Peptides against a protein of PDB entry 7MKK. Designs and how they scored, part 46

Target 1, 71 residues: chain A of PDB entry 7MKK
Amino acid sequence: SMKEKVKAKLVEIRKFVPFIRRVRIDFQDTLSKVQGHRLDALVNLLDREDVSMSSLNKIEVIIDKLRTRFN

## One batch from the design tools (peptide; made by RFdiffusion4, then SolubleMPNN)

Design b2_p19_5_s3 (from b2_p19_5, 9 letters changed)
Fold by OpenDDE base, seed 4:
Structure b2_p19_5_s3 (fold): chain B 71 residues (1-71), chain A 19 residues (1-19)
Amino acid sequence: as target 1 above (71 residues)
Amino acid sequence: DDDKELMELLDELEKELKE
């Protein structure tokens, strides 16, 4: 079901939370204040259980871009 | 609303990380 797919996707995306946190801290001086704030917000969002598949797909793209740039 | 604000946040992040 779609609900099961969302749950599975959320579990997979959450595996990258430590990475996002590390990017936020390790590159704090090179990131703008607004970028840092947005990364903080992103981490906080992944604590939610009611995240849509659309949001999760966007987050996946963002993580891929972060990985390319910062790791 | 909260969902719209979230999507705007994600869109801006994606835009800023676009090369």
Scores: peptide ipSAE 0.498, ipTM 0.862, DockQ to the pose 0.111
Fold by OpenDDE base, seed 5:
Structure b2_p19_5_s3 (fold): chain B 71 residues (1-71), chain A 19 residues (1-19)
Amino acid sequence: as target 1 above (71 residues)
Amino acid sequence: DDDKELMELLDELEKELKE
């Protein structure tokens, strides 16, 4: 079901939460205040259970971009 | 609308991370 697909994708994306937190901390001085805030918000968003597939797809793209730039 | 705000944050973050 779609619900099961969303749940599975959320589980996979949550594996990157430690990475996002590390980026936020390690590059705190180079990130703008608003960028830092957005990363914090992203981590908080991933604590939720009611995230849509569209949001998860965007988050996946964002994580890929973060990995390219900061890893 | 919390969902709208969150989507806006994601859109802006994605935009800023564009190469």
Scores: peptide ipSAE 0.501, ipTM 0.863, DockQ to the pose 0.110
Fold by OpenDDE base, seed 3:
Structure b2_p19_5_s3 (fold): chain B 71 residues (1-71), chain A 19 residues (1-19)
Amino acid sequence: as target 1 above (71 residues)
Amino acid sequence: DDDKELMELLDELEKELKE
């Protein structure tokens, strides 16, 4: 079911939370204040259980871009 | 709307990280 797929995707995306946190801290001086805030908000978002598949797919793209730039 | 706000956040992040 879509519900189970969302849950599985969320579990996979959450594996990148430590990476996002590290980017936020390690590059705090490089990131703008708004960028830092948005990364914090992203981490908080991933703590939610009610995240849509569309959101998770977008987050995956964001993580990929973060990896390209910062790792 | 929490969902709308979240999507806007994600859109802006994606835009900022655009290569």
Scores: peptide ipSAE 0.500, ipTM 0.864, DockQ to the pose 0.110
Fold by OpenDDE base, seed 1:
Formats: sequence, C-alpha cells, structure tokens
Structure b2_p19_5_s3 (fold): chain B 71 residues (1-71), chain A 19 residues (1-19)
Amino acid sequence: as target 1 above (71 residues)
Amino acid sequence: DDDKELMELLDELEKELKE
C-alpha cells in the first residue's frame, strides 16, 4: 500500500540523519547561516511521522546532492 | 500551513544545492 511505502521510505531516509548532521557541523564555516539553519530544519522534519511521499522524494534528491558535494 | 512551509524549505535547499 501507499501507506506502507511511505513508512518504508521514511525509514530509509532517516538513515541519513547522521550524515546531514555531520555536514552541518563539518562545513559550518563554509555554509551560510541560512543554509545551516535549513539543514537543521531538515533533520527536525525527519522526526515527523506525517511526511508525504512527494516530500520524501524531494528529501532524497537533496540527500543525493549533499552526498555529491560533501562526500 | 506546515506542508507549505516544509515544501518551501525543500525548494530552497534544492535551489541552493544546484550545481
């Protein structure tokens, strides 16, 4: 079901929370204040249980870009 | 609302991470 797919996607995306936190810290000197705040907000967002599939797909793209830029 | 704010956040992050 779509509900189960969303749950599974959320579980997979949450595995990258430590990575996002690490980017936020390790690159604090090069990130703008706004960018840092947005990364913090992204981590907080992933604590939610009611994130849509469309949002999760966007988050996946964002994580991919972070991985490309920040290893 | 919460969904709109979330989408705005995600849109801005995507924009900033464009190569």
Scores: peptide ipSAE 0.504, ipTM 0.864, DockQ to the pose 0.110

Design b2_p19_5_s4 (from b2_p19_5, 9 letters changed)
Fold by OpenDDE base, seed 4:
Structure b2_p19_5_s4 (fold): chain B 71 residues (1-71), chain A 19 residues (1-19)
Amino acid sequence: as target 1 above (71 residues)
Amino acid sequence: DEDEELSKLLDELMEEMKK
């Protein structure tokens, strides 16, 4: 079911939460205040379970962009 | 709703990551 697919995708995306947290902290002095707040918000959003597959796919793209920019 | 707010946040993040 779509519900099970969303749950599975969320589990996979959550594996990157430590990475997002590290980017937020390690580059805190480089990031703008707005960027820092958005990363904090992204981590908080991934604690939720009411996210769509569309949103999870976009988050995967965001994570890929973060990995490209910040390793 | 939360999905709409999330989408807006992600769109803004994606735009910033293109810089």
Scores: peptide ipSAE 0.278, ipTM 0.758, DockQ to the pose 0.111; fails the geometry check
Fold by OpenDDE base, seed 5:
Structure b2_p19_5_s4 (fold): chain B 71 residues (1-71), chain A 19 residues (1-19)
Amino acid sequence: as target 1 above (71 residues)
Amino acid sequence: DEDEELSKLLDELMEEMKK
């Protein structure tokens, strides 16, 4: 079901939370306040259970971009 | 650029979560 797909994707995306947190901390001095806030918000968002597939797909793209820039 | 695109995606995500 779509609900199960969303649940599975959320679990997979959550595996990147430690990475996002590390980016936030390791590059804190180079990130703008707005960028830092956005990353914090992203982490907070992934703590929620009510995240749509659309949002999860966008988050995946964001993570890919972060991985490209910050590895 | 890449930074701008990332920022836009984050903004879009935040907007979606407000709905």
Scores: peptide ipSAE 0.349, ipTM 0.810, DockQ to the pose 0.845; fails the geometry check
Fold by OpenDDE base, seed 2:
Structure b2_p19_5_s4 (fold): chain B 71 residues (1-71), chain A 19 residues (1-19)
Amino acid sequence: as target 1 above (71 residues)
Amino acid sequence: DEDEELSKLLDELMEEMKK
């Protein structure tokens, strides 16, 4: 079901939460205040259980870009 | 550039969270 797919996707995306937290802290001198706030919001979002597939797909793209820029 | 694209995606995500 779509609901089960969302749950599975969320579990996989959550594996990158430690990475996002590290980017936020390790590169806080490089990040703008706005970017830092956005990353904080992203981490908080991933703590929720009601994240849509649309959002999860966007988050996946964001993580890929973060990995490219921040190792 | 990449910074602009990343910022745009983050903005879009934040807007989705408001819906």
Scores: peptide ipSAE 0.345, ipTM 0.810, DockQ to the pose 0.952
Fold by OpenDDE base, seed 3:
Structure b2_p19_5_s4 (fold): chain B 71 residues (1-71), chain A 19 residues (1-19)
Amino acid sequence: as target 1 above (71 residues)
Amino acid sequence: DEDEELSKLLDELMEEMKK
């Protein structure tokens, strides 16, 4: 079902939460205040259980961009 | 630039969080 697919994808995306937290802290001096707040919001979003597939797809792109820039 | 692209994606995410 679609619900099962969403839950499975959420589990996979959550594996990157520690990475996002590290980016937020390790590069705090190079991030604007608004960028920092956006990353905090991203982590908070991934703690929720009702994240849509559309949002998860966008988050996947964001994580890819973070890995490219901060790896 | 990559920084601006990331910012745009994050803004889009913030919009969805309000739904």
Scores: peptide ipSAE 0.138, ipTM 0.682, DockQ to the pose 0.919

Design b2_p19_6_s1 (from b2_p19_6, 7 letters changed)
Fold by OpenDDE base, seed 4:
Structure b2_p19_6_s1 (fold): chain B 71 residues (1-71), chain A 19 residues (1-19)
Amino acid sequence: as target 1 above (71 residues)
Amino acid sequence: SEDEELMELLSELEKEREK
C-alpha cells in the first residue's frame, strides 16, 4: 500500500538526518542565515510522522545534492 | 509553504554548485 511505501521511504530518509545535522553545524559559518534555517526546518520535518510521499521524494533530491556538495 | 521552502533550498543549492 501507499501507506507502507511512505513508512519505508521515511525510514530510509531518516538515516540521513545525522548527516544533515552535521552539514548544518560544520558549515554554519559558510551558509547564509536563510539556508541554515531551512536545513533546521528540514531536520524538524523528518521528525514528523505525517510526511507525504511527494515531500519525501523532494527531500531525497535535496539530500543527494547535499551529499554531492558537502560529502 | 513548507514545500516551497524546500524547493527554494534546492534551487539555492543548485545555483551554488554552478559557481
Scores: peptide ipSAE 0.097, ipTM 0.642, DockQ to the pose 0.107
Fold by OpenDDE base, seed 1:
Structure b2_p19_6_s1 (fold): chain B 71 residues (1-71), chain A 19 residues (1-19)
Amino acid sequence: as target 1 above (71 residues)
Amino acid sequence: SEDEELMELLSELEKEREK
């Protein structure tokens, strides 16, 4: 079901929360205030249980970009 | 909206890659 797919994807995406937090901290001096805030918001969003599949797909792209940029 | 903020973050990351 779509519900189960969302749950599974959320579990997988949440595995990257520590990475996102690390990027936020390690690059705090080079990130703009807005970028830092958005990373914080991203982490907060992933703490929610009502994230849509559309949002999760976008988040996956963002994480891929972060991995490329910040290793 | 959250989607708009995420898209803005994505756009910024893409711009940084172009530098």
Scores: peptide ipSAE 0.095, ipTM 0.640, DockQ to the pose 0.107
Fold by OpenDDE base, seed 3:
Structure b2_p19_6_s1 (fold): chain B 71 residues (1-71), chain A 19 residues (1-19)
Amino acid sequence: as target 1 above (71 residues)
Amino acid sequence: SEDEELMELLSELEKEREK
């Protein structure tokens, strides 16, 4: 089911939360206020259980960009 | 919206990548 797929996707994406947190802290002085705030919001979003597949797919793209730029 | 915020973050990250 889509619900089970969402849960599985969320579990996989959550594996990158420590990486996102590290980017937020390690590059805090480089990031703008709004970028920092949005990274915080991203981490908070991934703590939620009610995230859509559409959002998770977008988050995956974001993580890919973070990995390319910062690791 | 949540989706718009994510897209804005993506756009900003793309700008950072270009630096």
Scores: peptide ipSAE 0.103, ipTM 0.646, DockQ to the pose 0.107
Fold by OpenDDE base, seed 2:
Structure b2_p19_6_s1 (fold): chain B 71 residues (1-71), chain A 19 residues (1-19)
Amino acid sequence: as target 1 above (71 residues)
Amino acid sequence: SEDEELMELLSELEKEREK
């Protein structure tokens, strides 16, 4: 079901939360204030269970770009 | 909205890459 797919994808994406947190902190001085705030929001969002598949797909793209830029 | 915020973040990251 879609519900199961969402849950599975959320679990996979959550594996990158530590990475996102590291980017937020390690590059705090490099990131703009708005970027930092949005990374915080991203982490907070991933703590929720009511994230849509659409959002998760977008988050996946964001994480991919973060990984490209910040290893 | 959530989607708007995420897309804004994505856009900002892309802008930085193009600099």
Scores: peptide ipSAE 0.093, ipTM 0.637, DockQ to the pose 0.108

Design b2_p19_6_s2 (from b2_p19_6, 7 letters changed)
Fold by OpenDDE base, seed 4:
Structure b2_p19_6_s2 (fold): chain B 71 residues (1-71), chain A 19 residues (1-19)
Amino acid sequence: as target 1 above (71 residues)
Amino acid sequence: SEDEELDKLLDELEEEIKK
């Protein structure tokens, strides 16, 4: 079901929360305040249980870009 | 709505990271 797919996707994306946190900290001096705050918000978003597949897909793209830029 | 705000945040974040 779509619900199951969403849950599975969320679980997979949450695996990158530590990475996002590391980016936030390791590059704190190079990130703008706005960027830093948005990363914090992203982490907080992933604590939600009601994130849509659409949102999860966007988050995945963001994570991929972060991985490309920040290893 | 919450979903709209979330999408806005994600879009903004994506644009900022792209720069």
Scores: peptide ipSAE 0.235, ipTM 0.761, DockQ to the pose 0.112
Fold by OpenDDE base, seed 5:
Parts: sequence; C-alpha cells; structure tokens
Structure b2_p19_6_s2 (fold): chain B 71 residues (1-71), chain A 19 residues (1-19)
Amino acid sequence: as target 1 above (71 residues)
Amino acid sequence: SEDEELDKLLDELEEEIKK
C-alpha cells in the first residue's frame, strides 16, 4: 500500500538524520543563517510521522545534494 | 499552513544546496 511505501521511505530517509545533524554542526560557520535554520527544520520534519510521499521525494533529493556537497 | 511552509522550505533548500 501507499501507506506502507511512505513508511518504508521515511525509515530509509531517517537513516540520514545523523548526517544532516553533522552537516549542520560541522559547517555551521560556512552556512548562511537561513541555510542552517532550514537544516534544523529538515531534521525536525523527519521527526514527524505524517510526511507525504512528495515531501519525502524532495527530502531525498536534498540529502543527495548534501552528500555531494559535504561528503 | 505548516505543510505549505515546509514545502516552500524544501523547495528553497533544493535550489540553494547545489552540487
């Protein structure tokens, strides 16, 4: 079901929360204030259970870009 | 709404965090 797919994807994306937190901290001085805030918001978003598939797809793209930029 | 705000935030992140 779509619900199960969303749940599975959320579980996979949540695996990157420690990475996002590390990016936020390790590059705090190089990130703009708004970028830092957005990363914080992203982590907070991933604490939610009611995230849509569309949002999860966007988050996956963002994480991919973060991985490329910050390794 | 909160969801709209979050979507906007995600869209902006997609554009700002570039490869």
Scores: peptide ipSAE 0.241, ipTM 0.765, DockQ to the pose 0.110
Fold by OpenDDE base, seed 3:
Structure b2_p19_6_s2 (fold): chain B 71 residues (1-71), chain A 19 residues (1-19)
Amino acid sequence: as target 1 above (71 residues)
Amino acid sequence: SEDEELDKLLDELEEEIKK
């Protein structure tokens, strides 16, 4: 079901939370204040259980961009 | 809606990290 797919996607995306936190801390001086705040907000968002597939797909794109830039 | 606000946050984040 779609609900199961969302849950599975969320589990996979959550595996990148440590990476996001690392980017936030290691590049704190490089990131603007607003960028840092938004990364914090992203991590907080991933604690939620009610995230849509569309949002999760956007988050995946964001993570890919972070990986390209910082990894 | 809350979902719309989330999407706005993500869109803004995407714009910021590409800079």
Scores: peptide ipSAE 0.239, ipTM 0.764, DockQ to the pose 0.111
Fold by OpenDDE base, seed 2:
Structure b2_p19_6_s2 (fold): chain B 71 residues (1-71), chain A 19 residues (1-19)
Amino acid sequence: as target 1 above (71 residues)
Amino acid sequence: SEDEELDKLLDELEEEIKK
């Protein structure tokens, strides 16, 4: 079901929370205040269980971009 | 809606990272 797919994808995306936190902290001096705030918001977002598939897809893209630039 | 707010956040994040 779609619900099951969302649940599974959320679990997978959450595996990158430590990475996002590291980016936020390790590159704090190079990130703008806005960027830092948005990364914080992203981490907080991933604590939610009511995230849509569309949002999760966007988050995946964001994580891929972060990995490319910061890892 | 919450989804709309989240989408805005994500869109903004994508835009910032793209820069």
Scores: peptide ipSAE 0.239, ipTM 0.763, DockQ to the pose 0.111

Design b2_p19_6_s3 (from b2_p19_6, 8 letters changed)
Fold by OpenDDE base, seed 3:
Structure b2_p19_6_s3 (fold): chain B 71 residues (1-71), chain A 19 residues (1-19)
Amino acid sequence: as target 1 above (71 residues)
Amino acid sequence: DEDEELNRLLDELMKEMEE
């Protein structure tokens, strides 16, 4: 079901929370205040259970681009 | 009915990271 797919996707994306936290800290001096705040917010969002597949797909793209830029 | 703030955040992040 779509619900099961969403749950599976969320589990996979949550594996990158430590990475996002590392980017936030390791590049704190380079990131703008707005960028830092957005990364903090992104981490907080991943604690939620009410996230759509559309949003999860966006988050996956964002994480991929973060990896390209910062890793 | 998803959080509007979440959607705005994701859209802004996508825009910022757009090539």
Scores: peptide ipSAE 0.617, ipTM 0.892, DockQ to the pose 0.108
Fold by OpenDDE base, seed 2:
Structure b2_p19_6_s3 (fold): chain B 71 residues (1-71), chain A 19 residues (1-19)
Amino acid sequence: as target 1 above (71 residues)
Amino acid sequence: DEDEELNRLLDELMKEMEE
């Protein structure tokens, strides 16, 4: 079901929470305040259970781009 | 609402990270 697919994708995406936290801290002095806030908000968002597949797909792309930019 | 705020956040992040 779509619900099961959402749950599975959320589990996979949550594996990158430590990475997002590291980017936020390691580059805090380089990032603008708004950029830092957005990364914090992204981590907080991943604590939710009510995230759509559309949002999860966007988050996956964002994480891939973060990995490219910040190792 | 919360869902709208979430989507705005994601859209802004996507826009910022566009190559």
Scores: peptide ipSAE 0.614, ipTM 0.888, DockQ to the pose 0.110
Fold by OpenDDE base, seed 4:
Structure b2_p19_6_s3 (fold): chain B 71 residues (1-71), chain A 19 residues (1-19)
Amino acid sequence: as target 1 above (71 residues)
Amino acid sequence: DEDEELNRLLDELMKEMEE
C-alpha cells in the first residue's frame, strides 16, 4: 500500500539524520543563520509520522544535494 | 494533509540547493 511505501521511505530517509546533523555542526561557521535554521528544521521534520510521499521525495532530493555539496 | 509551513520549508531548501 501507499501507506507502507511512505513508512518504508521515511525509515530510509531517517538514516540520513545523523549526516544532516553533522553538516549543520561541521559547517556552522560557513552556513548562514537561515541555512542553519533550515537544516535544524529539516531534522525536526523527520521526527514526524505524517509526511507525504511528495514531501519525502523532496527531502530525498535535498539530501542528495547536501551529500554532493558537503560530501 | 501536511501543513503549509512544512511545504514552505522544503521548497525553500530545494531552491537553496539549486545550482
Scores: peptide ipSAE 0.614, ipTM 0.892, DockQ to the pose 0.108
Fold by OpenDDE base, seed 1:
Structure b2_p19_6_s3 (fold): chain B 71 residues (1-71), chain A 19 residues (1-19)
Amino acid sequence: as target 1 above (71 residues)
Amino acid sequence: DEDEELNRLLDELMKEMEE
């Protein structure tokens, strides 16, 4: 079901939380305050259970871009 | 049930990550 797919996707996306936190810390000197805040907010967002598949797909794209830019 | 704040955040991040 879509519900089960969403849950599975969320579990997979949450595996990148440590990476996002590291980007936030390791690049704190080069990130703007706004960029840093957005990364913090992204981590906080991933604590939610009410995230749609559409949003999770966007988050996946964002993480892919972060991986490209920040290793 | 997603709030507008969440959507705005994602849109902003996606825009920021554009090359």
Scores: peptide ipSAE 0.617, ipTM 0.892, DockQ to the pose 0.108

Design b2_p19_6_s4 (from b2_p19_6, 7 letters changed)
Fold by OpenDDE base, seed 1:
Structure b2_p19_6_s4 (fold): chain B 71 residues (1-71), chain A 19 residues (1-19)
Amino acid sequence: as target 1 above (71 residues)
Amino acid sequence: SEMEELNELLDELMEEMEK
């Protein structure tokens, strides 16, 4: 079901929360305040249980971009 | 809604990552 797919995807994406937090801290001096806030918001979003598949797909793209830029 | 606000922030983040 879509519900199960969302749950599974959320579990997989949450594996990158430590990475996102690390980017936020390691690059704090080079990130703008708004960029830092957005990363914090991203982490907070992943703590929610009502994230749609559409949002999760967007988040996955964001994580891929973060990995490319910061690793 | 809170979810809408978060989605807007994500859109903004995606835009910033293109810079």
Scores: peptide ipSAE 0.119, ipTM 0.651, DockQ to the pose 0.110
Fold by OpenDDE base, seed 2:
Structure b2_p19_6_s4 (fold): chain B 71 residues (1-71), chain A 19 residues (1-19)
Amino acid sequence: as target 1 above (71 residues)
Amino acid sequence: SEMEELNELLDELMEEMEK
């Protein structure tokens, strides 16, 4: 079902939460308040269970770009 | 720069979060 697919996708995306947290902390002295807040918001978003598949797919792209640029 | 790229990515994220 679509519901199960969303759950599976969310589990996979959540594997990158530690990475996002590391980016937030590693660049804390460089990030603006807005940038830091946005990264915090991303982590908080992934704690929710009502994220759509469309949003998860877009978040995956964003995380991939973060990985490319911030290791 | 990396910071400019991050801003672009975060802008994309904000747009998605508003949908």
Scores: peptide ipSAE 0.109, ipTM 0.636, DockQ to the pose 0.594
Fold by OpenDDE base, seed 3:
Structure b2_p19_6_s4 (fold): chain B 71 residues (1-71), chain A 19 residues (1-19)
Amino acid sequence: as target 1 above (71 residues)
Amino acid sequence: SEMEELNELLDELMEEMEK
């Protein structure tokens, strides 16, 4: 079901939460305040249980971009 | 809602990261 797919996707995306937190901290001096806030919001979003598949797909793209820029 | 706000922030983040 779609519900099961969403849960599975969420579990996979959540594996990157520690990475996002590390980016937020390690590059705090480089990131603007708004960028930092948005990264915090991203982490907080992933703590929720009602994230849509659409949002999870967008988050995956964001994580890929973060991995490229903040290696 | 909180979810709507967060989605908007994500959209903005994506746009900025594409620059």
Scores: peptide ipSAE 0.118, ipTM 0.650, DockQ to the pose 0.111
Fold by OpenDDE base, seed 5:
Structure b2_p19_6_s4 (fold): chain B 71 residues (1-71), chain A 19 residues (1-19)
Amino acid sequence: as target 1 above (71 residues)
Amino acid sequence: SEMEELNELLDELMEEMEK
């Protein structure tokens, strides 16, 4: 079902929350205030249970970009 | 809404990271 697909996607993306947190902290002095706020917002968003598949797909793209830039 | 704000921030983040 779509519900199960969303749940599975969320579980997979949440695996990167520690990574996002590390990026936020490790690059705190490099990131602009706006960028830092956006990363905080991203982590907070992933703590929610009501994220749509559309949003999760966008987040996955963001995670990919973070991995490319900050790995 | 909070979700709308977050989506906007994420869109902006994606855009900034492409620079």
Scores: peptide ipSAE 0.117, ipTM 0.646, DockQ to the pose 0.112

Design b2_p19_7_s1 (from b2_p19_7, 8 letters changed)
Fold by OpenDDE base, seed 1:
Structure b2_p19_7_s1 (fold): chain B 71 residues (1-71), chain A 19 residues (1-19)
Amino acid sequence: as target 1 above (71 residues)
Amino acid sequence: KEEEEMKELQKLLDELMAE
């Protein structure tokens, strides 16, 4: 079901939360304040249980770009 | 609320893609 797919996607994406947190901290001096806030918001969003599949798919792209730039 | 949160994240994505 879509519900189970969402849950599975969320589990996989959450594996990158530590990475996102480290990017936020390690590059705090080079990132703008607003970029830092957006990274914090990203982590906070992933703490929720009701994130849509559409949002999760977009978040995967964001994480992909973060990985490309920051490791 | 998720919609507004995703608007900000889209801006983040746009910036990441631009650089």
Scores: peptide ipSAE 0.719, ipTM 0.922, DockQ to the pose 0.108
Fold by OpenDDE base, seed 3:
Structure b2_p19_7_s1 (fold): chain B 71 residues (1-71), chain A 19 residues (1-19)
Amino acid sequence: as target 1 above (71 residues)
Amino acid sequence: KEEEEMKELQKLLDELMAE
C-alpha cells in the first residue's frame, strides 16, 4: 500500500538525519542564517510521521544534493 | 503546514543546485 511505501521511505530517509544535523553544525559559519534555518526545518519535518510521498521524494533529492556538496 | 515548509525547502534545493 501507499501507506507502507511512505513508511518505508521515511525510515530510509531518516538514516540521513544525523548527516543533516552535522552539516548544519559543521558548516554553520559558511551557511547563511536562512540556510541553517532551512536545514533545521528539514530535520524537524522528518521527525513527523505524516509526511506525504511527494514531500519525501523531494527531500530525497535535497539530501542527495547535500551529500554531493558536504560529503 | 507541510506546503509552506516544502516551499522553503525548495528554496534550499535551488540554492544547493546553484552552487
Scores: peptide ipSAE 0.721, ipTM 0.922, DockQ to the pose 0.109
Fold by OpenDDE base, seed 2:
Structure b2_p19_7_s1 (fold): chain B 71 residues (1-71), chain A 19 residues (1-19)
Amino acid sequence: as target 1 above (71 residues)
Amino acid sequence: KEEEEMKELQKLLDELMAE
């Protein structure tokens, strides 16, 4: 079901939460305050269980770009 | 709420793609 797919994708994306947290902290001096805030918001959003598939798809792209830039 | 949060995340994405 779509619900099961969302849950599975959320589980996979959550594996990158530690990475996002590290980016937020390790690059705090190079990131703008608003960028840091957005990374915090990203982590907080991933703590919720009712995130839509469309949002998760976009988040996946964001994480991909973060990985490209910040290892 | 998610919609507004995703608007901010889109801005983050835009900035990441711009560089």
Scores: peptide ipSAE 0.720, ipTM 0.922, DockQ to the pose 0.109
Fold by OpenDDE base, seed 4:
Structure b2_p19_7_s1 (fold): chain B 71 residues (1-71), chain A 19 residues (1-19)
Amino acid sequence: as target 1 above (71 residues)
Amino acid sequence: KEEEEMKELQKLLDELMAE
């Protein structure tokens, strides 16, 4: 079901939360303040249980770009 | 609201893609 797919996607994306947190901290001085705030918001959003599939798909792209730039 | 939060995250994505 779609609900099951969303749950599975969320579980997989949450595996990158530690990475996002590290980027936020390790590059705090090079990121703009607003970029840092957006990374914080990203982590906070992933703590929720009711994130939509559309949002998760976009978040996956964001994480991909973060991985490309920040290892 | 998730929609508004995602608008901000889209801006983050745009910036990441631009650099």
Scores: peptide ipSAE 0.722, ipTM 0.923, DockQ to the pose 0.109

